Peptides against a protein of PDB entry 7UQJ. Designs and how they scored, part 36

Target 1, 160 residues: chain A of PDB entry 7UQJ
Amino acid sequence: PELYQNFNITPPRGVLFHGPPGTGKTLMARALAASCSSDERKITFFMRKGADILSKWVGEAERQLRLLFEEAKKHQPSIIFFDEIDGLAPVRSSKQEQIHASIVSTLLALMDGMDNRGQVIVIGATNRPDAVDPALRRPGRFDREFYFPLPDVKARFKIL

## One batch from the design tools (peptide; aimed at target 1 K56 Q96, target 1 (a further copy) E97)

Design b2_p14_4_s4 (made by RFdiffusion4, then SolubleMPNN; from b2_p14_4, 6 letters changed)
Fold by OpenDDE base, seed 4:
Structure b2_p14_4_s4 (fold): chain B 160 residues (1-160), chain C 160 residues (1-160), chain D 160 residues (1-160), chain A 14 residues (1-14)
Amino acid sequence: as target 1 above (160 residues)
Amino acid sequence: as target 1 above (160 residues)
Amino acid sequence: as target 1 above (160 residues)
Amino acid sequence: MLEYTDEDLEIPEF
């Protein structure tokens, strides 16, 4: 949180954590939530998995997204964390067009509808930033991207 | 435990997380525990600092290790996380031989005594893998090593 | 970074990460650094362990702190992360007065001397916030404290 | 003195 203020960076509505698997994206999001909670100011952390929103809530995914943003706003300051956001907002592939398009459209509208004064941050995590709909990666949405590089892979992860 | 089961990999008795300070070894261990917990299957996470076992439990460190493993087995599936395991099992240096040797031998025996059917995983974290007794790094103990390199943050981590 | 901007919280000069061991304080600091780096704006991350500054630099610890802050200022935007800051600035105990007092005094002066316009953030991490000199926990220093609760702590992480 | 001792580290279900 404070790093962006010190850097005179306007806080995004959304932050995209991207990088290889196991780089600690999810863990970072959780630790951000924890770090921002004080005794005086508890931050509420909402977590959803992108694929779960699609799979568990077939036909209700749009409503569940709306409820999630409403709850996050109600419990502000809050973080909404979408793990595997590429599962929620895959690039428009010709075969799953209607359901994905509706969910993406809803998420876009929810992010666009966030008041800049709202103490809600959206964090998306993905291992496949190129699989995320480019519309999500625009200013006012996931306009900040944070690469979680593999910790210098030159040392062989000899996962023996 | 469940990660390895999900991968059809025999869960190691022990996993050594090694890499520079603050590469997220402890955090990864916790995130693994959290990620492996489902509503149906709670994973119990036990943490100990290697130096604390030596310093706080002078003369009782062996018993405390035994109790830790018993509690972990009782609350399986479980993770035992030893942070700074190089502090618990430093390479056999001639100057502190008796106390360190007893604790290391106890830890070795406890790891060797873990039934392969137990849903207990031991994770050791260290910044100094070369300072860990090689006996701990053998098959059936910390037989899997995971290097946590510094994130190749193109931001120069000038660790001055 | 951005969380604090969204919350209209003036970025502190210093942030204290406190909470139980392995709650991800160090990883959070690193990933904050990584997250704040863009292709356009690289954040330099400086890490020190509190006990290492005391033990490795006996008699030079004050100078090393000054050099650390100078390098951080030179490479701004930057983060200075003190891991185990309770090891650098233990509560003034009557038994180790001179060396600890000088180092604490130097750190206080360096934090007070940070221009509010500087793009330098100091993060201290501790498992023992009560062991940190109260002078460091005052406004303009580590004036923001972030509790890294155990995941158990009753801040309803309503992981909905 | 809230020493967060290692005892508190029951990770409940996330």
Scores: peptide ipSAE 0.000, ipTM 0.233, DockQ to the pose 0.037
OpenDDE base, seeds 1, 2, 3, 5: peptide ipSAE 0.029, 0.000, 0.000, 0.000; ipTM 0.375, 0.207, 0.234, 0.243; seeds 1, 2, 3, 5 fail the geometry check

Design b2_p14_5 (made by RFdiffusion4)
Pose (drawn by RFdiffusion4):
Structure b2_p14_5 (pose): chain A 160 residues (1-160), chain B 160 residues (1-160), chain C 160 residues (1-160), chain P 14 residues (1-14)
Amino acid sequence: as target 1 above (160 residues)
Amino acid sequence: as target 1 above (160 residues)
Amino acid sequence: as target 1 above (160 residues)
Amino acid sequence: VPPPPPAPVQERLP
């Protein structure tokens, strides 16, 4: 931590995995979760699939998001993987419902808002990156974007 | 206050920060929240978002807004910051649930019934200005609209 | 009434001020209420909003609306003004609440219960006219309309 | 931008 405090830098804590289907996005997230449970320093893994937080009650989806990010603050070494994040956080449109834009606005305020989110890495895997809200694709929340391509010749050889 | 009585004008008590993502809106609100808590006279900063207002009960979201504005009047030199305000206050629509139009109407009434002395300042950052209701964006509610643009060369030099 | 009842032209049961925001609709009702700064028994003015009637309970909103109309009948020549009548009477649909729908179901029955010797006039204001419920715009209700447009050049000169 | 899956209709208690 002194190497990051040597400068006045904060580490990048957000990655957006994107690429075609079957290219290794969930596999990489699975390998990262298995590696986080065997290094004997507790990096807590939070798995979230799509719109897991959707509820029929008003304000319960934003409450579940706030609880997920808070429980992430309780244990500092924690990770949040959002599988199929284009279904949880679509581009905010006036035509669609307010539960969607309200979830996106809560996610924006919880990733880079007024209060610091802690040592929480946020990973989102998507097949449709341009269905993710563009305010979620900037540094401070999903700093990096890993493009997982269809494998080339050497990579297919290695996979096989 | 005599300058604002000599000319028959009321000081603006509302600001709407708007601009592209990552241009300085939450940063300015964070710097103002730190400047509220340093000096010989104290300004009270009230931070809000859509999650700690929206409720599942009838008449509880507007009651939380009223409690916010009454508590800010009690601590009278005050700032109220609504982040991602288009999620809290979308454009009123009959094709949406009634709770969003009811929040926008309660917010319009509470802003039209403030102290009328520049004591409670209300600051909102929407990232998208069109999504916010036009009734909130008229002078009397959110008087000033600060456009935080993408920085030009001298501004990029200063930021770097 | 000695003059206007000679010709049998009935006064309107519901007059609707509609227009863009900031066009002076609340000023016209405030100026008519200052024309109620006159002696008693004539042009009693009631200033209500699309809020402060609707409550947590199930009967106080309709009971209070029936009482407002009864106090309007008690002082014979009277005016009821509903500012932001889309807040009190939104569009009834299947995303609509039950308490607003019953407020509309009682306001319609109270406007059809108003007699033909027109001594209670109900003026209502809105910035979004096709967001008020369609039933109050039928004949025998809010049927005469006043459009309040943005000012032209001479009007802006007078305002300045 | 294709639409996301539909969300449930939210309810409020009295």

Design b2_p14_5_s1 (made by RFdiffusion4, then SolubleMPNN; from b2_p14_5 with V9K Q10V R12T)
Fold by OpenDDE base, seed 1:
Structure b2_p14_5_s1 (fold): chain B 160 residues (1-160), chain C 160 residues (1-160), chain D 160 residues (1-160), chain A 14 residues (1-14)
Amino acid sequence: as target 1 above (160 residues)
Amino acid sequence: as target 1 above (160 residues)
Amino acid sequence: as target 1 above (160 residues)
Amino acid sequence: VPPPPPAPKVETLP
């Protein structure tokens, strides 16, 4: 939170955490959620896996996304964390993936429909940013991207 | 490797990291791999996702597991990290999941076949330890388990 | 950054990451640095080890700290990460540790001299928060602290 | 219809 005030950065609606697997994307999202609540001001953290939304909610994924965003809005300040968002919103490869296209369309509409004044932040995490639909990576959606590099081996040895 | 030598602890064959998603299991496994490497002694880190082994290697998953263990043995000292191991070795529910049963059986045999003198550590990570076949959680396999708690929120909120 | 604007939180000058070794403090600091950089706005990440500043810069540690803070100010937005800050800023035990006292005094002055409008965040990490001079843990310095718990010891001892 | 997945674990961060 504080870093953006100091930097005169308008808070994104959506933040994409990307980088190799096990770089701490999900841990960072939880840490961010945990670091924005105080005893006086608790942040509600919603977590979903992209593949779980598709597999567990076949035919209702759009409704579940809408409910998630409404619940996040009800419990603001809140963070919605999508782990493995490339599983939820893959790049539109073939015209035949109508289900993926509708889920992506719903997620786009939900991201666009977030009032900038709303205390809801959406964090997406992926190991494959290029597998995320470019439409989600546009301004007003996941307009901020964070590369989680593999910590350089030389630098990791300094953590011991 | 060095941690076990320094503490006169026999290295476990297998270590199960379990806890809620985004508690840093994969990150810890990578940090351990990096932390046990020195400039003189590099540890090779092998990473696989449980679900990827099933989905990408349909009919060859057993062979791919064998190759992974042989490669890890060739590149010792090494760490094999299975992320989402519950996707690879689910609890034996029905006789109809013969594919899962054969993969589990292969993984059990590979874990059992690891010479305790080998500098190969297997780390499994899961969000659902109860969804991992109990046979994998026995002595000589994943005989060590690490709960990654959700980091206490109070502490993380001061960094954001 | 953005979460602080939305939550009306004043940004800390300094954040102390503390907790047992291998809890991901340094990793979190790097991930925060990565996670505050966009394509349009890169954050410069400065990393130093406390013990390295004392050992490598004997007699010039104060000057090196001043140069580090000036460089961070030049490259703002920036993060200064002190790993093992207890090595740099030990608790003032004896009057005889004049070198440590002068370095601590310099670090205190540098933390105090940071304009709250400056886009420089200081992150300290330690395994021994009680070994860090309490003067650094006061408002306007490391006024925010993050405990990185050991994942429940019962769990971790099964991986070791 | 598989049972609705349990309500989002709203981790109210304490």
Scores: peptide ipSAE 0.000, ipTM 0.363, DockQ to the pose 0.043
OpenDDE base, seeds 2, 3, 4, 5: peptide ipSAE 0.006, 0.000, 0.008, 0.000; ipTM 0.220, 0.231, 0.310, 0.342; seeds 2, 3, 4 fail the geometry check

Design b2_p14_5_s2 (made by RFdiffusion4, then SolubleMPNN; from b2_p14_5 with V9Q Q10V R12V)
Fold by OpenDDE base, seed 3:
Structure b2_p14_5_s2 (fold): chain B 160 residues (1-160), chain C 160 residues (1-160), chain D 160 residues (1-160), chain A 14 residues (1-14)
Amino acid sequence: as target 1 above (160 residues)
Amino acid sequence: as target 1 above (160 residues)
Amino acid sequence: as target 1 above (160 residues)
Amino acid sequence: VPPPPPAPQVEVLP
């Protein structure tokens, strides 16, 4: 409950951060986690890269996703952050669709299986929301989207 | 034309951003794209990781590179940003040279095939310019190089 | 010697940077490298992602690690930065333990084989120090740990 | 073909 209030969002199962690379999506996701974390209530933050789930976990990706969600549930309040989630769940366009479809199906089932009373937020970051399987962007999954604009030219010169 | 003028460069086919990781190469590439983008003229920004082209696209990397350049040409003015391009085109040192050589050859051909009147800029980012195949660093390819120094210690303490 | 003095550390074979993603671990590792680099003494910085060593170098990871350490020794003073080192050396929890165990064993042997008089520093970055094999966290390996707190909310709003 | 997802609430971060 409180975790979702701190996000100023109705308790979504997932939030999609989209926008250009280097716009601070990961930083913001982590900043939100810290801002929602008090001395009394530490938020556990899990990060996975979409590409790594496909590449590192070839043949075990489904199991690793299940374990991730179970671990997040065990350590709630928690945030699961998928960086480059379009790498996990590309739009069903390539002949490698079957392996991707299985992983996407597992992620869909895990997001659908989350108890809305649970204190687990899933954040997906992508540079291309249109490259994410539309099934993930449905209500009860990544149903809120936040656009990360490029920092203004003046802001960029302060970072560089 | 105008896109290249905004880079203060004679229209290079490619620019190599090199320097330490976390020095804002991706942020700068994106910042340049945004600075060159007006309300009237949106620049399309494509990003690929060199490593992902090898790992995700094993057996299709050449085709995916061709499609990327075709898509960038279709959506011009555009920037193709290759992050970790040394992962795509490592110096010809490993016995996996044949697969790498094919992908590098395809990238070379695509860069050589770019019409100089096209509004497609290719930016490669690397931490090690010397780990990039010298063939990519020749005129008509990545023929301009920008060094990204580490931000001064004082600047770093503002980011941390 | 001087390189290790600049880190304010007794010459560790390795330093573990841990803390939330987006907290500037990579930036700091690189910033330290630059701060220790003078016009007279350039520090060579090598970066590898733990995930990429497993995924890209499946079957050659051990050899690539050896080559990396040899190259770092050849170009000393040098820093080897492993980003997401928990991806290289996850805690021995999965049935893929044998492949991981071999890579971890190789990394352990390479760190143990480093001459303490060498000017090679190994920095590992992780979001979860507890997900790194405890064998890597022993004295003579990653025996110093630096926690990267989240930047204060006010600092984050300057980056975003 | 599953129906297209409803347009997500897109917020621009400040």
Scores: peptide ipSAE 0.006, ipTM 0.256, DockQ to the pose 0.042
OpenDDE base, seeds 1, 2, 4, 5: peptide ipSAE 0.000, 0.012, 0.000, 0.000; ipTM 0.360, 0.339, 0.315, 0.356; seed 2 fails the geometry check

Design b2_p14_5_s3 (made by RFdiffusion4, then SolubleMPNN; from b2_p14_5 with V9Q Q10V R12T)
Fold by OpenDDE base, seed 5:
Structure b2_p14_5_s3 (fold): chain B 160 residues (1-160), chain C 160 residues (1-160), chain D 160 residues (1-160), chain A 14 residues (1-14)
Amino acid sequence: as target 1 above (160 residues)
Amino acid sequence: as target 1 above (160 residues)
Amino acid sequence: as target 1 above (160 residues)
Amino acid sequence: VPPPPPAPQVETLP
């Protein structure tokens, strides 16, 4: 938040952190929240997992997303962090594809409905940016993407 | 790695990284793999997600775990990192509890079958250490646990 | 700590974490401290900022460094983390260059005076490894260096 | 019906 304020840059509505698992995406989101929090200006950090939205909020996922965005707006300045946002991706059943499409549609509408005047930043983290709905990656949503490379240690990470 | 050498403490077969989500557990496991790899001594890093063991390896999870441990032994020195090892925890169906019990039983047997002479370290990461089977947390398995606290902005990590 | 033990690797006296700002260096150091602390074996974590050594400890910086190393030795096993160790680098005044040279000389002597039998690890973090005195990067001091790469931002962070 | 998810834990980072 501070970096965008200091540079008079309109904060992105959404930022996609993508890269291999365990590249520090979630950690960076927390570190950003912590680094933007001063004693005078606390940032409220909301974290949700994509898979939890599908599995824990079955039948209420849309309502819980709406409540999350309302609460984030109420507690401005705030960060909404969606860890494993690719976990919103449909699992192999047509019925889950319909549920996914509804949840993603709700998330799209919530991101589109964020007036630029709000101090709410949405961070999505994924290991599979290709598994994130392209509609989420459009301008006004997750319009900025940050690749988190593996720490290039001269060690052969044979990720087999 | 250093701190344990000085105490003549038998290296744990398994280390449990636990703490709130996005505290750097996965990143730490990668950085440990990285930091232990020199140009002369490359460490092979194997990463699996607990949820992927249940969902992607349906019907082969036990075989895939055996293959993983065999491959890790073949590529010594090596680290096996189980991200979200609490994702091996039973989903609310009795059928999944049986599958979980079988997978956990296989993991227990594989960890018990690691001769102390092997250069294979198993790291489990969880946000919910209470959701990890207590049998995995016994001596000779995940016998060392490391809490990853939230990065508190206040510089006093008195880990007293 | 465990990985260096298992591999019979001589623990480095000092580890330099370097890489661009926000790559998780500080967070990794904290997570290492947390990940080395078990219920049976707590690691004492000492954190200092390079800039704070110059600014807050004006006229006592050398004494405070000595006290820090003595306290770390007393509370073994321990980690001394110098965040922004490049902040020990001289600011543009000749008087500050002399103060810097004295502080760096004291840090060198303290790192050299650590007998290998001590369970004290020194971690330095910097965004500017070139601004770290080359004498600190010699064997027996910060002899291991870890690069924290930028997430390869294909996205133009136009930090304009 | 799964129990309602716990109220969003508002972590106010200091």
Scores: peptide ipSAE 0.018, ipTM 0.370, DockQ to the pose 0.038
OpenDDE base, seeds 1, 2, 3, 4: peptide ipSAE 0.015, 0.014, 0.017, 0.000; ipTM 0.376, 0.332, 0.267, 0.333; seeds 2, 3, 4 fail the geometry check

Design b2_p14_5_s4 (made by RFdiffusion4, then SolubleMPNN; from b2_p14_5, 4 letters changed)
Fold by OpenDDE base, seed 1:
Structure b2_p14_5_s4 (fold): chain B 160 residues (1-160), chain C 160 residues (1-160), chain D 160 residues (1-160), chain A 14 residues (1-14)
Amino acid sequence: as target 1 above (160 residues)
Amino acid sequence: as target 1 above (160 residues)
Amino acid sequence: as target 1 above (160 residues)
Amino acid sequence: VPAPPPAPQVEVLP
């Protein structure tokens, strides 16, 4: 959180972590959650997988998304992390359009309905940013994107 | 590979990374691949998702697994990383038994067929080690398991 | 950066990533740099190794540190990542005292001289936090520390 | 009826 104060940047409602698989997107989201949580000020971290929302919540995915955002709002300050958000919010041009379109529309409405005064941050993670509906990547939603590059070969050596 | 050479340790055939989602399993596998890669000795990193093997390779999953292991053997030293291996190798007692059983049996045979003299390491990652077929967790397969704990909260605080 | 605004947290001048080798410190620093960079606002990431500053910059290490901080200030917002900072900033009680003491004193002065209004974050990484001069770990310097735990001991033993 | 999704693992990061 503190990096943004120094930069006079208004916190995004949504942050998209994108990059090749295994670049640490989910780890970073968890690290961010823990690093915002002091002994006095704990952040509540909500995590969902995009594919799990589709598969486990068939027919109730919209309601479950609403409940997730309500619970995140109740437990402010909070982070909602969507892992593999390309699984939840695929580009509308795919043949399984109708169910995905409704879930995407609900997620759009929930992100738009977040008061900027709320202490809720939404982090999406994907390996395929181009597979995420462009409507989610607009200002007021996932308006910030983070490219997790493959660690450069010279940089990789130092993690061990 | 170089880590094992330096320690006179016979590399395990298979390593299971398990722990809560976003604990850095995939990242660690990539970091291990990078750190075992010197400028003179590069490790080839093969990555597959368990669920993708089932969904994309419907009817050819066994052949694709064989090809993956052959290609890994050709590009030694190599790491095969199975992300979400619980998606590939579910416990045999689940109702989708037959297709999963054949894929699991093929993976078992491929892991058993790896000569310990080969510079091929198989890393499986899962959030649910108990959902992985116990046959894969036996000696000569994923005989080594890694618990990725949630990073301690005090540690996470200072990245933000 | 923006998470800090919502939480009314003053950004640290310096963050110390510490933990055993291979715990993802360097990767996390790169991921943070990438994750602070939007399409509109890119963060400049400067990386140096502590040992390289001593070995490559023998006799000019202080000047090179000053130049690094000036360049980071010129390219704000920026991150300076010191990998293996224990190589740069050893505890003053070690026999190579004089050259290290001057480099450490310069680094202390540079970190103290950073206006809190500057959009420069310094991330140090070490495998040996106890080998880092305690003067660097004081408020206004590396006042934030990250422990990258080893994945639980039972876990690590099984990759090896 | 698919089992209700497990309650959000609200990890209150301490």
Scores: peptide ipSAE 0.000, ipTM 0.360, DockQ to the pose 0.044
OpenDDE base, seeds 2, 3, 4, 5: peptide ipSAE 0.005, 0.000, 0.000, 0.000; ipTM 0.324, 0.199, 0.297, 0.358; seeds 2, 3 fail the geometry check

Design b2_p14_6 (made by RFdiffusion4)
Pose (drawn by RFdiffusion4):
Structure b2_p14_6 (pose): chain A 160 residues (1-160), chain B 160 residues (1-160), chain C 160 residues (1-160), chain P 14 residues (1-14)
Amino acid sequence: as target 1 above (160 residues)
Amino acid sequence: as target 1 above (160 residues)
Amino acid sequence: as target 1 above (160 residues)
Amino acid sequence: SAPLERAPIEPPTF
């Protein structure tokens, strides 16, 4: 931590995995979760699939998001993987419902808002990155974007 | 206050920060929240978002808004910051649930019934200005609209 | 009435001020209420909003609306003004609440219960006219309309 | 007190 405090830098804590289907996005997230449970320092892994938080009550989806990010603050070494994040956080449109834009606005305020979110890495895997809200694709929340391509010749050899 | 009585004008009590993502809106709100808590006279900063207002009960979201504005009047030199305000206050629509139009109507009534001395300032950052209701964007509610643009060269030099 | 009842032209049961925001609709009702700054028993003015009638309970909103209309009948020549009548009477649909739908179901029955010898006039204001419920715009209800547009050049000169 | 329930939520369309 002194190397990051040597400068006045904060580490990048957000990655957006994107690429075609079957290219290794969930596999990489699975390998990262298996590695986090075997290095004897507790990096807590939070797995979230799509719109897992959707509810029929008003304000319960935003409450579940706030609870997920808070429980992430309780154990500092924690990770949040959002599988299929384009179904949880679509581009905010006036035509669609307010539960969607309200979830996206809560996710924006919880990733880079007024209060610091802690040592929480946020990973989102998507096949449709341009269905993710563009305010979620900027540094401070999903700093990096890893493009997982279809494998080239050497990579197919290695996979096989 | 005599200057605002000599000319028959009321000081603006509302600001709407708007601009592209990552341009300085939450940063300015964070710097103002730190400047509220330093000097000989204290300004109280009230931070809000859509999650700690929306409720699942009838008449509880508007009651939380009223409690916010009454508590800010009690601590009279005050700032109220609504982040991602287009999620809290979308454009009123009959094709949406009534809770969002009811939040916009309660917010319009509470802003039209403030102290009328410049004691409660209301600051909102929407990232998208069109999504917010046009009744809130008229002078009397959110008087000033600060456009935080993408920085030009001298501004990028200063930021770097 | 000694003049206007000679010709049998009935006064309107419901007159609707509609227009863009900031066009002076609340000013016209405030000026008519200052024309109620006159002696008693003539042009009693009631200033209500799309809020501060609707409540947590199930009967106080309709009971209060029936009582407002009964006090309007009690003082014979009287005017009821509903500012932001889309807040009190939104569009009834299947995303609509039950309390607002019953407020509309009682306001309609109270406007059809108003006698032909027109001594209670109900003026209502809105900035979004096709968001008020369609039933109050039927004949025998809010049927005469006043459009309040943005000002032209001479009008802006007078305002300045 | 009376709880509020949302109308059937539809998936986002792209």

